Peptides against a protein of PDB entry 8OXM. Designs and how they scored, part 159

Target 1, 371 residues: chain A of PDB entry 8OXM
Amino acid sequence: FKAEFRLAGGVNLPKIIDCVGSDGKERRQLVKGRDDLRQDAVMQQVFQMCNTLLQRNTETRKRKLTICTYKVVPLSQRSGVLEWCTGTVPIGEFLVNNEDGAHKRYRPNDFSAFQCQKKMMEVQKKSFEEKYEVFMDVCQNFQPVFRYFCMEKFLDPAIWFEKRLAYTRSVATSSIVGYILGLGDRHVQNILINEQSAELVHIDLGVAFEQGKILPTPETVPFRLTRDIVDGMGITGVEGVFRRCCEKTMEVMRNSQETLLTIVEVLLYDPLFDWTMNPLKALYLQQRPEDETELHPTLNADDQECKRNLSDIDQSFNKVAERVLMRLQEKLKGVEEGTVLSVGGQVNLLIQQAIDPKNLSRLFPGWKAWV

## One batch from the design tools (peptide; made by RFdiffusion4, then SolubleMPNN)

Design b2_p18_2_s2 (from b2_p18_2, 7 letters changed)
Fold by OpenDDE base, seed 3:
Structure b2_p18_2_s2 (fold): chain B 371 residues (1-371), chain A 18 residues (1-18)
Amino acid sequence: as target 1 above (371 residues)
Amino acid sequence: LTNRQKNTVAELERILAE
């Protein structure tokens, strides 16, 4: 390890360290403290298995459909090492950086990212109708610009075209795999884009198995398919390449039902894998910027051993795990809202749900559904 | 671990080793 480290900022003060491997290569690592990386590590293993399934299928292999993975080494319940995703940027940093964001550069007369957030925060406790009206006003005055990412990074037209295809394939693969696994919390800081490959890297995998639906503000979309995400695909949007890649990914997932169910069953019943949503995690994920209440971590986690009979907790856990497995089986059979759908029908429903402004307007304002 | 869970772990290990 090099003696020098950089602070990545934030409350937990994660450290960026450089190490030299036995191969003589320098590798940047992010050391997180006070963060449980076990869920990230487990989800990376599931993504690797999904990638293996996608490589075995000729149609998905020809399309190079993969979900990007990173190395995670959990060290304890509250510490671990992440591979630092060198050459990636959060899509939120590119799009809505306060000084040099693409929205400000390409759409200087639109609402600022701050104005959009403020308007949506003002209606956060209002009716769904009021949220929808304000969301539509925000969307009208905040037009998508993510097409410019590939245009800025890839000046050669042939390279630009291939990178836009790589992006579209990455969005499709991660959207369908993410839906099957019930991956939530897909805000613009939890999705990185690789500046060389144009592929997405999904980070912070702490909301899985549809646990986003039990947040104080429930998640209402199957994956992030917001206007900027679609704009990055170019003029065809969700039609053509994206839809076909979603269908081919869904075909592989549905045809691998037994394998995926077996894997998830082992994970759900692993006593070392805490995937359940807890109230403190829910509060952290949906904390308001204005609620700078110093939640001093002085709530000793030790004292709320409310001796709820271990039997009742275990029975409640088992019932939740069974429901997650049942819902996963339904998804892999194409059962949506009690109806069996074809792969094309299921993918179409998911796309429509993800782009519906009524669903998007109901999301927590911190998710930035207008981006 | 039940025999079923042991077989599942062995199958996972096989899938990870392939």
Scores: peptide ipSAE 0.007, ipTM 0.355, DockQ to the pose 0.019
Fold by OpenDDE base, seed 2:
Structure b2_p18_2_s2 (fold): chain B 371 residues (1-371), chain A 18 residues (1-18)
Amino acid sequence: as target 1 above (371 residues)
Amino acid sequence: LTNRQKNTVAELERILAE
């Protein structure tokens, strides 16, 4: 390791280090402390399996539908090394990075990102109706700008068009696979964009198998399809390329039902893979900026193994695992709200759920549903 | 963990503590 490190920001202050390999190559690595990277490592393996299924199908292979993956080396329950995704930026950094963010640059008369956050925090404990009204006011005064990412990065019109297509395909593939796996916590800092490929890299995979629905503020959308995400697709929005890529991804997932169920079953019952939501994790994910002052993350999770009777934990775990498998089977059959849908019907429902301002207004303000 | 992996963990924990 080199003696120099950089801070990547965030509450846990992850460190970017340069490592010289035994091959003499320098590699940037993100070192996370106080974070269990085992879940990220497992989810990356699942994404690789999904990519294998997508490459075997002619229609998804022709469309180059893939989920971007990164290398994860979990070292302990509290430490690990991530491959630093060189040439990626968080979509939140591009969009809402203080005074240099694309919203401020292109829409200087709109509400600031801080004003939007404040307005949504003020109504966080209010009714769904009040949240919806304030969310609509925020959205009216905070217009999408993510189209400018590809316009800034790709000056050649032919390259620009190709990269916008790559972006749209990446959003579609990750949205459908993320929905099947019940991937949550898709806030603007957990989605990176590659500045060369325009493909998305999903990071921090600590909320999976719909565990986002059991958070104190439940997740109400199947994936992130917010106004900026849609704006990055260009003038067609969710229609045409995005919808067709979602449908073709969903078709491959549904046709791979047995394989996906078997894989997820093995993972859910792996005693080394903790995918369940715990109160400390829930508190960390939905902590208020105002509460940051008192909670020093003395995540000294001293394993007070509260030896809760192994039997009661095991029965509760098994019931959660069974419910996850049943819901996965329903999704792969196209069962939504007790009705069997076609691939097109299911994809349409998911798109409508993801763009519904009523669903978006109910999300935790830290998710930034207006971005 | 191998002894090499243990040494790598300890070095990373040191880097994280700085």
Scores: peptide ipSAE 0.021, ipTM 0.461, DockQ to the pose 0.035
Fold by OpenDDE base, seed 5:
Structure b2_p18_2_s2 (fold): chain B 371 residues (1-371), chain A 18 residues (1-18)
Amino acid sequence: as target 1 above (371 residues)
Amino acid sequence: LTNRQKNTVAELERILAE
């Protein structure tokens, strides 16, 4: 390994290391500490299956609809090597870097990223009405700039247009696949963008099967479709290409119901795959920036062996797994809020839920719903 | 894990602790 490392953004401060393989090739690797990369590895396998389904369908294949995957090599329960997606950057690093973020460069008179975060943290314990009002004030004074990503990276107009289209397709595919799998924790550091392809890479897949809804601050959106995400699509926003790609992805998922249910069932009952939200993980994901100092979670796993009888734990687990499978089956049937929707109706509902400022204002401030 | 893999894990754990 080279002695030099770079910090990737995020609470665990994953380290980007350069290593020379036994083949003499230099490779960049992301080393995550304290993360159980087994969940990421399992979710990458599910994404590869979804990609196989999308490649079999003529309409999704013609549109090149894929969810980007990365190679996960779990090394231990506490350490793992991710294939660092060479030439990717967190969308948060591009947008809201403290020194040279796109918001500061293109909108120097808007609120700083820090001012926006401070305003939303001040109302974190307030009513939904107060959160909504402050979120609208933040949004008015923090205008989207993500259109400039493709403009900076792709100077040729024909290349620029194709890359903006690739971005829009990637957002659509990952949004629908992510919704079906109940993928949460989609903050701006958990979504990378490829600087060459303009495709998104979703990382840190530890909140799945709608477990984001049982966080202390519940997740209120089906996927990340914030103002900057939409701005990257260009003038049509969520209309046209994005909507059509969502509909075609949803059609493939719904037509693959039996395959998806069978695989998710095997995963939910795999004793090696801990997908359930525990209180310590919930606290970790929604830690306040001010509390970063003291909670080194000494995950002393030892102490709260509350002697819940093994039988009651197992019965509680089985009931959660059954509820997850039932909800997955509902999504794949187009059942939303007790009503059966068409593919177009379901996709429309999900888009409306994801862009609703009332839903966005209720998210944990660390999710940065104004970006 | 092979001895080479164990050494790689220990080196990665050291890099993570720095």
Scores: peptide ipSAE 0.020, ipTM 0.454, DockQ to the pose 0.036
Fold by OpenDDE base, seed 4:
Structure b2_p18_2_s2 (fold): chain B 371 residues (1-371), chain A 18 residues (1-18)
Amino acid sequence: as target 1 above (371 residues)
Amino acid sequence: LTNRQKNTVAELERILAE
């Protein structure tokens, strides 16, 4: 390893290191501490299996429908190495993180990202009606700009058009695969865009199997389809290419029901794979900026060994795993809210749920549903 | 893990602790 490292942004201060391989090639690695990369590694394997299914189908193969994957090497329960996604940027960095974010550059008279976050945090403990009203005010004064990503990166009109289609196909594939696997909404820092391909890379896969629905602020959308995500598709939005790619992806998933159930069953019962939501993970995912100051971990959490008999822990785990498998089977049958839907009907319902301002207004403000 | 992989893990753990 080289002695110099760069900090990647974020609370966990991941380190970007250069290493020389046994082939004499230099490679950048992202080393994460204080993070369990085992879930990321498992989810990348599931994505590779989904990609294999999508490549076997002629219609999805012709459309090049794939979920982007990266290499993960878990080292411990709290550390690992990721492939550094060279030539990618977090969509949140491009849109809002810097003084030169696309919202500030293209919409200088709109609310700042900080003003939007402040307004939504002020109503976090309020009614759903008050949250919706403030979310609509924020949305009116914070207009989408993500169309400019492809316009800035791809100056040739033919290339620009092809890259916008690649983006739209990537969002469609990741949305449907993400829904089937229960990834839920994704923080804007945990979605990377490739500056060459315009494809999305989903990172930090700490929420799966609808565990986002049991967070203190539960998820209300099947996947992230916010206004900026839609704006990146261009003038057609969710219509045409996006909808058709969602339908073709969902068709392959539903036709692969037995394979997907078998794969997920093996993973849910793997004793090395902790996919369940725990209180510490929930606190980390929905921590408020104001709560950073006083959490001196007084290590005097008495290990009240809740000697829950090993049998009661196993029985509770098995009931949660069975419920996840049942819900996965329902999704793969097109069962939504007790009704069997066609592929087109199911995809339509999911799109409507994901773009509904009432659902978006109820999300955790830290995940920036207005972006 | 091979001995080479163990040494790489220990070096990465050191880099994380710095």
Scores: peptide ipSAE 0.023, ipTM 0.470, DockQ to the pose 0.032; fails the geometry check

Design b2_p18_2_s3 (from b2_p18_2, 5 letters changed)
Fold by OpenDDE base, seed 5:
Structure b2_p18_2_s3 (fold): chain B 371 residues (1-371), chain A 18 residues (1-18)
Amino acid sequence: as target 1 above (371 residues)
Amino acid sequence: LTPRQRATVAELEEILKE
């Protein structure tokens, strides 16, 4: 191992370490502390299966629709080595780095990332109307710049165009697969971009099966389709390539209903796969920057052994698992809000929900919905 | 983007709509 490490973004400040293998190859490794990498490992297996389904279909194979996967090696419940995707950067580091972020470089007269975050934190406990007004003010004074990622990395116009297309396809595939699996916590530090392929890598997969909806501040969008995410697609935005790739991905998912249900059922009842949201995890995900000081680990798990009979816990778990399976079946049938939609109708609804500034304004400020 | 790059992008985006 090299003595030098880099910090990756995120609350746990995971360490990127370089190691030389016994084969003489240098490999970057992400060492996450305190994260249960078993959840990430399980979700990577589900993504590999979704990729297998996408490769079997001629239309999705021709479009090279894949969700990027990484190798997870869980070492313990509190430590693991991720094969760090060499040549990836968090989209948040590129966009909103304090020193040299793309927003500061290309839009020096806009609000700083800190000013935007401060304004949204000030209204966090306010009405939805007040949150919406402040979010619109922030958005007006913080204009998208993510188009410059591909322009900085790919100087040749033909390569630039191909990479922008690869990015758009990656956003579409990961958005639809992420929606089907109910993937949450899609903040700007949990989404990496590959500097060579322009494809997205989703990390920290612990909020799945719509468990983001039961957070203290519920998630209100099906996936991240914020203004910078859309700006990276170019002039057509969500129209054309993105929409068609979403529709073709959704078609494959809906046509694979039995396979997806069977797999998710096995995972939901696996005693080693803790997918349920607990209060401590909810507090951790939605911590305020002000509250970082007092969460010493002295919340002994011991005292709120409320003697809920083992039977009542098990019955409550089974009822949550059944609800997750029912909701997954609805999504795979195209049932949205009690109505059966076509693939095009369902994809359109999801896009509209994801870009709606009313939905975006209601998200936890740490999610950075204005980026 | 230069005007020429914008034109090339628009033309390629039209070809990708077919």
Scores: peptide ipSAE 0.000, ipTM 0.305, DockQ to the pose 0.014
Fold by OpenDDE base, seed 4:
Structure b2_p18_2_s3 (fold): chain B 371 residues (1-371), chain A 18 residues (1-18)
Amino acid sequence: as target 1 above (371 residues)
Amino acid sequence: LTPRQRATVAELEEILKE
């Protein structure tokens, strides 16, 4: 290991360290503290399995539909080493980093990211109607700029076009795989973009199996398809390449129902894989400025042995696992709201749900649904 | 896991080792 480290930013202040392998190659490692990387490691394995399914299908293989993966080595419940995705940047960093963010550079007269967040936080406890109105005002005064990512990185028009297609395919694959696995909405800092490939890398997979729906502010979208995510696809937005790649990915997922159910069943019953949402994790993910004052630093995560009878915990866990499996089976059958949909119908519903400003306005303001 | 599910998991674990 080199003696020098860099901070990657974020709440947990992960450390980027350089290590020399036994092969003499330098590798960047991200040392994440205070996070359980076991869930990330497991979800990366599931993504590899999904990639194998996508590679076996001719239509998805021809389109090179893959979800980008990274190596994760969990060291403890609160520490791990993950492969740092060299040449990646968080989408949130590119879009809304301080003074140098793309929104400020390309839209200097729009609301600041801070003004947008403040406006949405002020209505967080208000009606859905008030949230929608303020979200629409924010959206009018905070116009998407993510189209400029590919334009800045790829100056050759032919390369630019191919990279925009690679981005669009990556969003489609990750959106559908993410929906099947119930990853839900993704924080803008937890989506990295590769500066060379224009492909997305999803990190911090601590919300899976629709556990985002049981948060204090439940998720209302099947995946992140915000205005900037769509803007990166170019003028066609969600139409054409994105829709077709979603449909082809969904076809493979639905045709792999038995395999996916088997994989997820193993994971849900793995005693080493804590996928369940707990109150502390929910507070951490959706911490309000008002709630910061009550988090005494002395809550060792060890002491909330809520001694609920072991029998009631096991029965409740099994019922949640069964419900997750049933919902996964419904998704893989195209059952949405009690109706069986075609692949095209299901993908259309998911896209419409993900881009609906009414759904986006109801999201937790900390996740920045206007970006 | 059913015997079939265990066989599918083992096959998938082999594919992930390649």
Scores: peptide ipSAE 0.006, ipTM 0.386, DockQ to the pose 0.019
Fold by OpenDDE base, seed 3:
Structure b2_p18_2_s3 (fold): chain B 371 residues (1-371), chain A 18 residues (1-18)
Amino acid sequence: as target 1 above (371 residues)
Amino acid sequence: LTPRQRATVAELEEILKE
C-alpha cells in the first residue's frame, strides 16, 4: 500500500488508497468504514453468475450482454474494500453537476437541477395528482441531454455508434437483471458510466429483493429508464436495440429459473446476509434536509433487537423470505399482476412501468426521476 | 441444503475461484 490516501468526502470519510499488486500493477481501492459491504459483495457474485448464464447463450453472447462487476472485499460488518472504478463517472455528475453539468451547458434556459429538486421537494407530502402536475412542469422545462455523453467522448462516428450500442446493451442487461433481483435505489449517483466503454456500473446494492417497495416513499418503477437514460440510446430510444436486448436477457433469466431460485434461496437464508430493510436504513436512504437536525447517534441499535422473542423474528423473517422467493418465481415465469405474459409482453410492461410519468412522479425527490 | 443445492453451491464456488 502507498502511504498516501485521499478522502472521498461524506460522513463516513471513505479513504481512496493506491496499492501495488504482486503483478506490479497499481490499483486504486476505496476503503469504506461504517458501511456493510456484504450485500454489495453478494450481489456482485449474483451478477457474475448472471454473466455466466448470458455468456452460455448464443444470442446474448453475440450481443455482448453483461452486467459490469467490481471487486468487493468485506472486512467486517462495518468495513470493506471496494475496487475503485477507475475511468467511471456518476451519471449524475455528468448530467447535473452544479457548475459544468451537461444540462446547464446544453440547456442553459431550462430549469436548474436545484430548481427542479426544490419544486419536487415542495410537493413531496402532497397528493399524487399535485406531484404529477409539478413533475410534468419540471420535465417540460428540463429536457434530456445525455446523448451528448457519447458525442463528447467519441468523436469518430464509427466509434460513437459502437459506444452508443454498448451503452444501450448495458442499460438493457442491468435493467432486466436488476428487475429480476429486485434492485432498488437506482438514483443518479449509484449508476456510474465508464468513459471508455460507455457501459454502466451499478454501485451501492443495499436495496435488493424489492425492499425499495417498503421504503417510506415506495419505489414505483422496476428500474431506472428516465428521460436522460433513454436519450443516451439515441434517436430510437427504447425501441429496437434496447427492447431486443431486454427480451434476450429476460429469455436467459426465465430459462435459468431453477438455477436462479436455488442461488437466491441460499442467499436469503444465509444468516450473514442481511438483505431486509430496517427503519434506520430506510431513514438514511430517504433522509430529508429538514430531518438532519435531530439524528443524535444515541439510539443504541443494540438494545431494541434483544427484546423481541427470537422465535417471532425468525418466523417473520422466514415468511418474508418465502414471499421474496415466490415473487422471484413469478417474475421468472412471466407472472405480472396475476397474468402470465410472454417475454415480449413482460418486457413491454416493464418498459411502460419504468417510463410512466405517473410512476416517476411518485418517487422520492432524491431519486431525481426528471433526470 | 438438498443434494442439488449443494451441487449448485459447489458450481458457484468453482465460478468464484476463477
Scores: peptide ipSAE 0.006, ipTM 0.362, DockQ to the pose 0.020
Fold by OpenDDE base, seed 1:
Structure b2_p18_2_s3 (fold): chain B 371 residues (1-371), chain A 18 residues (1-18)
Amino acid sequence: as target 1 above (371 residues)
Amino acid sequence: LTPRQRATVAELEEILKE
């Protein structure tokens, strides 16, 4: 290990450390403190299994549909080392960096990222109608710019075109698999883009199995398909390549129902895999500036009340696990809102839900649904 | 481009990669 570390940014200030391997090669590693990287490690294994299913199918294999994975080594319940995704940048850093973000560079007369956040925070406790109106005003004055990522990184037109397709395929694959696994909306700092492949890498997989729906501000989208995510696909948007890659991915997932159910069942009942949402995690994920003042940890909350009967906790856990498995089975059967849909019908519904400004306006403002 | 024309372009874009 080198004695020097860098901060990767973000609320947890994860440390990037350089390690020299026994092979003499330098490897960057991210050390997260206070985060349970076991969830990330487990979800990477599930992604590898999904990739194996996608490689077995001729249609998805030809399209090179894969989810980018990274190595995670959990060290404890509150620490771990992950292989830093070298040659990646958070999409949020590219888009809304305070100094040199693409929105500021390409749209200098639009609202700042701070102005957008402020406007949406002011209506956070307001009606859905007021949230929608302010979200539409924000969107009108904060136009998408993510098309410029591929244009900046890939100057050759043929390479640019190829990389834009790789991006679109990566968004499609990760969106559908993310929906099946219930990852929901993803914070813009938790989606990395590879500067060489244009593929997405999803990190910080602490919200899975639709646990985002039980947050104080519940998720309202099946995956992140915001205006900038769509703008990165170019002029076609969600039509053509994206839609077809979603359909082909969904077809493989639905045809692999038994395998996926068996995998997820084993994981849900693994006592080492805490996938459940807890109040502290919920507060951390959706922390408001007003909540910082009340989180003085009064260390003196007596350990006595946590002895609620182990039996009632286990019964509540089993009922949540069963509901997750039932909902996963419904998704894999194409059951949406009590109706069995075709692959094309299901994918269409999910796309429409993900791009609906009414759904986007209801998301937690901290996750920046206007980006 | 209409949504349909965009979809057709995207189809051609995929066919050229296959």
Scores: peptide ipSAE 0.012, ipTM 0.367, DockQ to the pose 0.015

